# Peptides against a protein of PDB entry 3S8F: the designs that were tried, part 61

Target 1, 157 residues: chain A of PDB entry 3S8F
Amino acid sequence: VLTLFVAVPSLMTAFTVAASLEFAGRLRGGRGLFGWIRALPWDNPAFVAPVLGLLGFIPGGAGGIVNASFTLDYVVHNTAWVPGHFHLQVASLVTLTAMGSLYWLLPNLTGKPISDAQRRLGLAVVWLWFLGMMIMAVGLHWAGLLNVPRRAYIAQV
Target 2, 166 residues: chain B of PDB entry 3S8F
Amino acid sequence: DEHKAHKAILAYEKGWLAFSLAMLFVFIALIAYTLATHTAGVIPAGKLERVDPTTVRQEGPWADPAQAVVQTGPNQYTVYVLAFAFGYQPNPIEVPQGAEIVFKITSPDVIHGFHVEGTNINVEVLPGEVSTVRYTFKRPGEYRIICNQYCGLGHQNMFGTIVVKE

## One batch from the design tools (peptide; made by RFdiffusion4, then SolubleMPNN)

Design b1_p12_2_s4 (from b1_p12_2, 5 letters changed)
Fold by OpenDDE base, seed 5:
Structure b1_p12_2_s4 (fold): chain B 157 residues (1-157), chain C 166 residues (1-166), chain A 12 residues (1-12)
Amino acid sequence: as target 1 above (157 residues)
Amino acid sequence: as target 2 above (166 residues)
Amino acid sequence: DLLMALLELVFS
């Protein structure tokens, strides 16, 4: 009940953020239905990291509703599905947001911009992190649906 | 022009809200699909039943593992199972193939898991509560019970066996 | 403070 209650304002927030991104992209010269996406600053790890976090959070949010469903929770509870959900929420959104915040905060605190090499390295880090997290999350969710238990080193599958 | 900017932002928000409604239906459809494909043979929760974990080993239906399997009908059994640190009793649990088995599971110590491989039986076992699970084994053989709730140093080694006989 | 000094050193 509580999860479903907070799901509504969370969705509203998510789509508001998306609207802000579209507006920003269009201000940067993006046109058309999807052109605004390309116009966003994808060369900045401080931007890319939290956006990737948000993208990972979308399936995680849907999973939250599943986990809160009485009938569906019976299927996924205490299986590998649950760690998969957690990694999308914590290791994706929270972690990537923290990483992105660091790329923004430190240069601003010191008054010195990051070097181009640092920028490129940052982009590599956040993209690789996201990719690895998605692979792991998909695997865990899949394993969970196959009834692989949580907190066990063995499984029938 | 602050007013113009505000109006533009609202337009984008409205568009995304419209999209959100569409996605809501998609999510509902996905949930419905998952429900339809993965909930076959769901074991309904039984009536909430309480027991004293401090005395469950000494008296009552869980006290004697030799008396744990009770025939309640021609093709129906009740099995009183204890999950404890670190194992299950009785072990093995012997039941007939094709019989309706009602598991009454509780714990004398800490929270444990009761996950039976090859089945949809997957419940948490709380001290002071009796978990009721109904299942019919259609295939004979051995089914491993796994504890999927961390319960201490021996958690990873906590296994049981259900033997289904023809 | 020390933290700021270290950050300045790293990002110099």
Scores: peptide ipSAE 0.015, ipTM 0.755, DockQ to the pose 0.011
Fold by OpenDDE base, seed 3:
Structure b1_p12_2_s4 (fold): chain B 157 residues (1-157), chain C 166 residues (1-166), chain A 12 residues (1-12)
Amino acid sequence: as target 1 above (157 residues)
Amino acid sequence: as target 2 above (166 residues)
Amino acid sequence: DLLMALLELVFS
């Protein structure tokens, strides 16, 4: 249990980002407990992508605690659960953050703003990526709990 | 106003930090709850046991596959298993139904996996270490052993079989 | 088992 205190710095960092988002949303006119969320720039793929990454990282972080637990790790280790965790941490947060960064970086590097069509396409890409990644990750976690092994092409179930 | 913004940010940070700490305790509580309600399915870790991987094939309990299954008591057996590139020995492993089986698994070469389908047996096998797993097969039949740790070109075809006899 | 039931409901 004491080893789980290592998660405190990570949680502090994550929720500091959340605090920044709340501040930004309130500056944009959001009010109330949840109104600030709607006020965030959901029409910008450079914003949406990393935020979706953060959302995917939440269950991934919880899974990290599970994987760090001695007894629970015995259940999930080297099963499909582990790839599921990786896809939440790397293929969701890191990848979506990279995508979002690209949507910001390219216009700045070229000196040309993205077109409305490109913006809409970008939104479609990041939302579809997130949806597909969540389905796959949940499926992998589910399969892992059913004792489907990783690094194997066959399984009993 | 930068000063007002700074105060607002601090207030939000304090709130989220409090939430963060609360969630940490929730996660710990969930782990504790899971352990309290599902302890029956957890196989305890064994003591650290070492073996020389360079001689394990020539001497000791793993040297002869024909003598790998040892009866240690009434309805109790120890099975000395080698995981190697690319297979398991003995193969098949024959054990009686209802007996308490202690698997002593090691490797003479590289790290392998020992995942038995239809069971909760799932351990990594390290050269120089002995993995110990206790299990009682309640149902007769064949149980496939799968290597779930990449071990080389033949990894995908590395299988074994446990035959549980009535 | 509740978690497993929910997962089976979604993915079965």
Scores: peptide ipSAE 0.022, ipTM 0.789, DockQ to the pose 0.103
Fold by OpenDDE base, seed 2:
Structure b1_p12_2_s4 (fold): chain B 157 residues (1-157), chain C 166 residues (1-166), chain A 12 residues (1-12)
Amino acid sequence: as target 1 above (157 residues)
Amino acid sequence: as target 2 above (166 residues)
Amino acid sequence: DLLMALLELVFS
């Protein structure tokens, strides 16, 4: 009940954020239906990390609705599907947002800007994290659909 | 300038909200499609039933594992299963192939899982409550029952077996 | 089914 209650407001919030991104991209010179995306600051890990988190949140949020559905939850409950959902929400969205926040916060707190090398390393970290997390999440959801249980070290499949 | 900026932002928000609404319907349709095409083979067969976990081992249909399998019709059975730390009873559970089986599962101690591999039977078992699941085994053989809810130090070794006879 | 087949290819 609670999940379904927050689902609609969460969707509204997510798409409002997307609207803000479009506005920002267009202010930065992006044109056309998708040109505003390229105009966003993809060279800044403080930006890239949260955005990648949001991308992971899309399937994660959809999975949340599935998990909250009575009939569908019977299929996925206590299977590898559930940790797959968690890793999208916590280990992707929350973690990447935290990582991005640090790339903004630390320079501001210390008064020292990050070097170009640190910036590039940061970009590599967040992209690799996202890639690894997506691979794991897809695998967990796949395993869950094959009825692989959570909290068990063995499975028939 | 501020007013113009606000109008521009509002236009983008309206567009994305419209897209959001459309996607909501898409998701609903996908769920409906999944439900329409998915054959789980397991149907919850009962309403909420309560039992006393402190006496379930001494009296009632769960008390004697030898009497746990009850024929309720020509091709229908009810199986009274206890999930406990750390195993299941009866073990093995013997049922005929092709028969409609109603599992009534409860626990005398803590919360356990009842996950039958090779099937979509997967329920949590709470002390004081009876979990009811209806299933028909189409293939003979052995089906392993695993506990997928942490129940203590022996959780990982908590297994049972359903033997389906021809 | 196609999606599942692709997933099996990657994770099998």
Scores: peptide ipSAE 0.017, ipTM 0.753, DockQ to the pose 0.081
Fold by OpenDDE base, seed 1:
Structure b1_p12_2_s4 (fold): chain B 157 residues (1-157), chain C 166 residues (1-166), chain A 12 residues (1-12)
Amino acid sequence: as target 1 above (157 residues)
Amino acid sequence: as target 2 above (166 residues)
Amino acid sequence: DLLMALLELVFS
């Protein structure tokens, strides 16, 4: 039980970021309970990428609680569940954040804005990446629950 | 002004904080539910048992694969299993159907995995420690043992077999 | 330097 309290700071941090997004969206003219989401700059890959990473981090965080549970870890440990968790946390959040950072950094360093074509391509890349990560992560978690072992080419089912 | 901005931010933060606490509660509730409803198949960690990995092949209950299966009661057996690079011994492990099997698993070399297909047996095997798993095979047949912890060049081919006899 | 040059080409 005490171990689960480690989730509190992480949740506080995550939802503080969400609060910042709401504030930003409302500053951009968004109104109502969900209107602020639509007001966010979804046309900018530098914004979309890390936000998608954050979205992927949500189920990953939930999985983190499971993985940190002594009793539940017996079920998921060294199964495909664990790689599924990693791909949400690293290949989604970290990687997409890095992608987004590049979309900000390179134009900033070169002094040249990205072209519209590059922007659209960037959006396609990050959305496709996110979609692929979600499909793979769901598959890995599902496989893990079906007792498919980690680090083996043989499946239980 | 700054004061109004701070109040607005605080309102958003309070709302999201409340949501975070609610989600935490949901997660804890889900864990509690799973624990409350899961009344079978739990293999809790036992007392720490240690062995000398440098001598485990030479002396003791793991030294002779032919003597690895020990009947400890009318329907109870202890099986002393070595996980090594790259295989298991004894191989196959032969046990009767319906008997309570206590696996005592250790390693003479590096960390290995012991994952038995068709069961919830899944433990890491550490040199110097004895992993204890209790299981009763209800169905006869062959159960494959898979190493799910990377242990070297032959890791991917490291398999064993448990044969459950009627 | 080469990496930066390549990145500049991609994001030019």
Scores: peptide ipSAE 0.015, ipTM 0.788, DockQ to the pose 0.013

Design b1_p12_3_s1 (from b1_p12_3 with P2I F4L F11L)
Fold by OpenDDE base, seed 5:
Structure b1_p12_3_s1 (fold): chain B 157 residues (1-157), chain C 166 residues (1-166), chain A 12 residues (1-12)
Amino acid sequence: as target 1 above (157 residues)
Amino acid sequence: as target 2 above (166 residues)
Amino acid sequence: AIGLEQIAELLS
């Protein structure tokens, strides 16, 4: 009940953020139904990181509803599915947001912009992290559906 | 300008709200799909049953592993299982093929897991509570019991065996 | 696609 309750405001927040992104993209010259996405500042790791985190949070959030379901929880509970969910929520959203925050915070605190090399490195780190996290998350969810147990070093599968 | 900006934002929010409604149905459909494909043979939860974890080893149906398997009908058995740090009792659990087995599982110490490989049996075992799981083994052989809830330093080595006899 | 473009640029 609690999970389902918090899901509502979370979804509202997510769509509000999405609306803000669309507005920003259109202000930057993006046109059409999806053209605004490309117009967003994808060259800035401070932007890319949290956005990728948000993207990872979407399936994670859906998984949260699954985990809260009485019937579905029986299938996934204490399997590799659960770590998969956690990694999308924490290791993706929270971690990427933290990473991106550094690329915003440090330049603002020091008054010095990051170098181009630092920017490029940041982008590489963020994208590689996201890629790895998605691969791991998919694997964990898949393993969970195959009844691979959580907190065990062995599995029949 | 600020007022115009707010109106523009509201317009986009309305669009995304419409999208959200559509996605809601998509999510419901995905959940339905998952239910249809992955919940076959789900063991329903039983009634909440309580037991005193401090005395369960000394008295009652869990006290003697030699008496743990009780025939309750022509093709029905009840197995009283203890999950403890770090193992299961009795071990092995011997049951006949094709019989309906009712597992009554509890713990004398801490929370454990009871995950039987090759089956959909996967429950947590709480001290003071009795977990009831009903299952019929269709294939003879050995089924490994795995603890999937951290229970201490020996957690990773906590295994049991169910032997299904032909 | 955006990420791939950035990776390609980085490797150039």
Scores: peptide ipSAE 0.013, ipTM 0.772, DockQ to the pose 0.016
Fold by OpenDDE base, seed 4:
Structure b1_p12_3_s1 (fold): chain B 157 residues (1-157), chain C 166 residues (1-166), chain A 12 residues (1-12)
Amino acid sequence: as target 1 above (157 residues)
Amino acid sequence: as target 2 above (166 residues)
Amino acid sequence: AIGLEQIAELLS
């Protein structure tokens, strides 16, 4: 019960960040229910990376509620589901945020802006990373639901 | 105007907060729905039972693999299983088809896993605690036991077998 | 969709 209460501040934090994004997008000229999303700086890998991390965090967070649930955990515990959750939370959100931070930090530390080629490459990297992580995460969660164990090289399925 | 900007931000935050709360209720509802419709697939938690891991190999029901399978009634058996580095005993575990099997699993050394393929049996095995799982094998054959909790250098080779006889 | 557009742009 207490573990599930963690979902409250987590959701509040996540959607507070979303609120900031909406405000920023609207300041950049975005209008309507979804127009503000397109108005965000999607040409900047320092922005795109952490946002993609947040997107990966959504299903991961939902999975967190599942994993923290007493009864539902019996279904998924120590299956491939758990690594799937980890890869969404750590290898997506945390890692992509770190990548994004790097794209901002390095130019500031060196005093040299990134070239357009570097920017485009950065965008490709973070999008491909996100895509790969989503594919792997879906696979792991799916395998977990099929009772594929974690920490094992062999599986029934 | 800074005040107007702050007010706008607060409005967005309030909206998203409301959405957050709504989503929380959705998740709770989904959990409730899952429990209501899929209760049969959930292994119930057993009562906490303790054992001394330092003596479990020398005395008690886990000490002799040859006596690990105990018939407790018609078509009812209790199987005392040890998960250790790196294997299971008894191995194989032989049980009859259609019988209600109560597995009593513990460890003399470190934490292990007890995952039986083809079943919903999946528990962690802690030294000092007894894991209890009830299951009825409907199909004869061999069921592989996999350790799904890292337990050392030989973890990847830690397997067991349950043989269900007709 | 945005990501696909960016990847397509890079490959063009």
Scores: peptide ipSAE 0.013, ipTM 0.785, DockQ to the pose 0.017
Fold by OpenDDE base, seed 3:
Structure b1_p12_3_s1 (fold): chain B 157 residues (1-157), chain C 166 residues (1-166), chain A 12 residues (1-12)
Amino acid sequence: as target 1 above (157 residues)
Amino acid sequence: as target 2 above (166 residues)
Amino acid sequence: AIGLEQIAELLS
């Protein structure tokens, strides 16, 4: 129970970021419960990438609580579940955030804005990355629940 | 403007914080649900038992694979399993169907995994520590033991077999 | 949905 309290600061941080996004969206003209989401700069891969990372981090964070739980960890430990968790945390959030940062950083470092083609390509990359990562993560978590071991090329299931 | 912005931010933060709290309870509920539905799959932690990995091969219950299966009761056995680079002993492990099997697993070298397919047996095996797993095989047949913890160059080929006899 | 739209725009 005490271990689960570790998640509280992380949740607070995550939802503070969400609050910032809502504020930004509303400043951009978004109204209503969900209108602010559409108002966010979805045409910028530097924005989209880390946001998608955050979305992937949500189930990953939930999984973190599971993995940190004494009783539940027995079910998932050293199964394909664990790599699934890692890919949501590292390969989704961290990687997408890095990608997004790059889309911002490179134009600033070079002093040249990205072309429209590059922007569009960037959007495609981050969305496809997210899609692929979600598919893989779902598969790994599912396999893990079926007791497929990690670090093994063979499984009964 | 600053005052208005501040109030707006506070409102948003308050809302999301409330949502955060709600999600916390959802997660707790999910944990509770999982525990309720998978209680049979949870093996409680046993007493920590230590062994000297440097002598485990020479003396003690793990030293002789032929004596690894010990009947401790009419329908109860203790199996002393050694996970090593790169295999298990005894191999195969032969046990009767329906008997309560207590696996005492340790390693003489590095950390290994002990994952028995078709069962919920899945533990890490640490040198110097004895892992204890209790299981009753209800179905006869062969159950493959898989090492699911990287242990070296031969990790991927580290397999064992449990043969459950009728 | 937004992502799908963007992918569709790229492919068009």
Scores: peptide ipSAE 0.014, ipTM 0.789, DockQ to the pose 0.016
Fold by OpenDDE base, seed 1:
Structure b1_p12_3_s1 (fold): chain B 157 residues (1-157), chain C 166 residues (1-166), chain A 12 residues (1-12)
Amino acid sequence: as target 1 above (157 residues)
Amino acid sequence: as target 2 above (166 residues)
Amino acid sequence: AIGLEQIAELLS
């Protein structure tokens, strides 16, 4: 049970970022409990990418707590559940954050803004990536709960 | 203005931090609930049992696959299983239906997996360590053993079979 | 929903 406290720094970081997003959204005119979300710059892939990464990281983080549980790990360890967790953490948060960083970094380094076409393409890539990751992650977690083994090409299910 | 903004940010951070802590307790509660209601399915980790992987094939209970299945009681058996690159020994493992089976699994070479389809048996097998799993097969038939830990070029084909006889 | 709208816009 004490192992769960290892998650505290990560949770603090994640929710601090969320707090910053809320503040930014409210500064941009968002009101209400959820109105600030709509006010965020969803037309910028440099923003959308890391935010989607964070969203994917939430269930992944919850899964991390499960995986770190002495008892619950008996159920999920070395099943498809684990790669599902990894894809949320690495292929979602890390990868999308890298994508977002690129969309910010390149224009700044070159001094050339991205074209509207590039922006639109970037948005498509980021959203489609996120969607694919979520679908795959849900599938893997589901399969894991059905005792589909990790690192195997076959399953009884 | 900067000061006001700072205060506002801190307020939001405090709120979200509180939420974070609340969620932590929720997770702890869920784990506690699981432990309280689902203890029957939990097999606690036993004491660390060690073996020399360099000699396990030559001497000891794992050395002879013909002697791998040992009856320890009227309806109790111990099965000494080797997971190796790339297979299991003995193969097949033959055990009676309804008997309590204690699997003692180790590896002479690298880390392997021991995942038995249709069961909750799923353990990693480390060289130098003995994994102990207890299980009672209620249904006769064949149960496939799958290696779910990468162990080399032949990993994907590393299978075993448990045959449960009436 | 926002993402779906953006995707739809790109496909139109």
Scores: peptide ipSAE 0.013, ipTM 0.802, DockQ to the pose 0.016

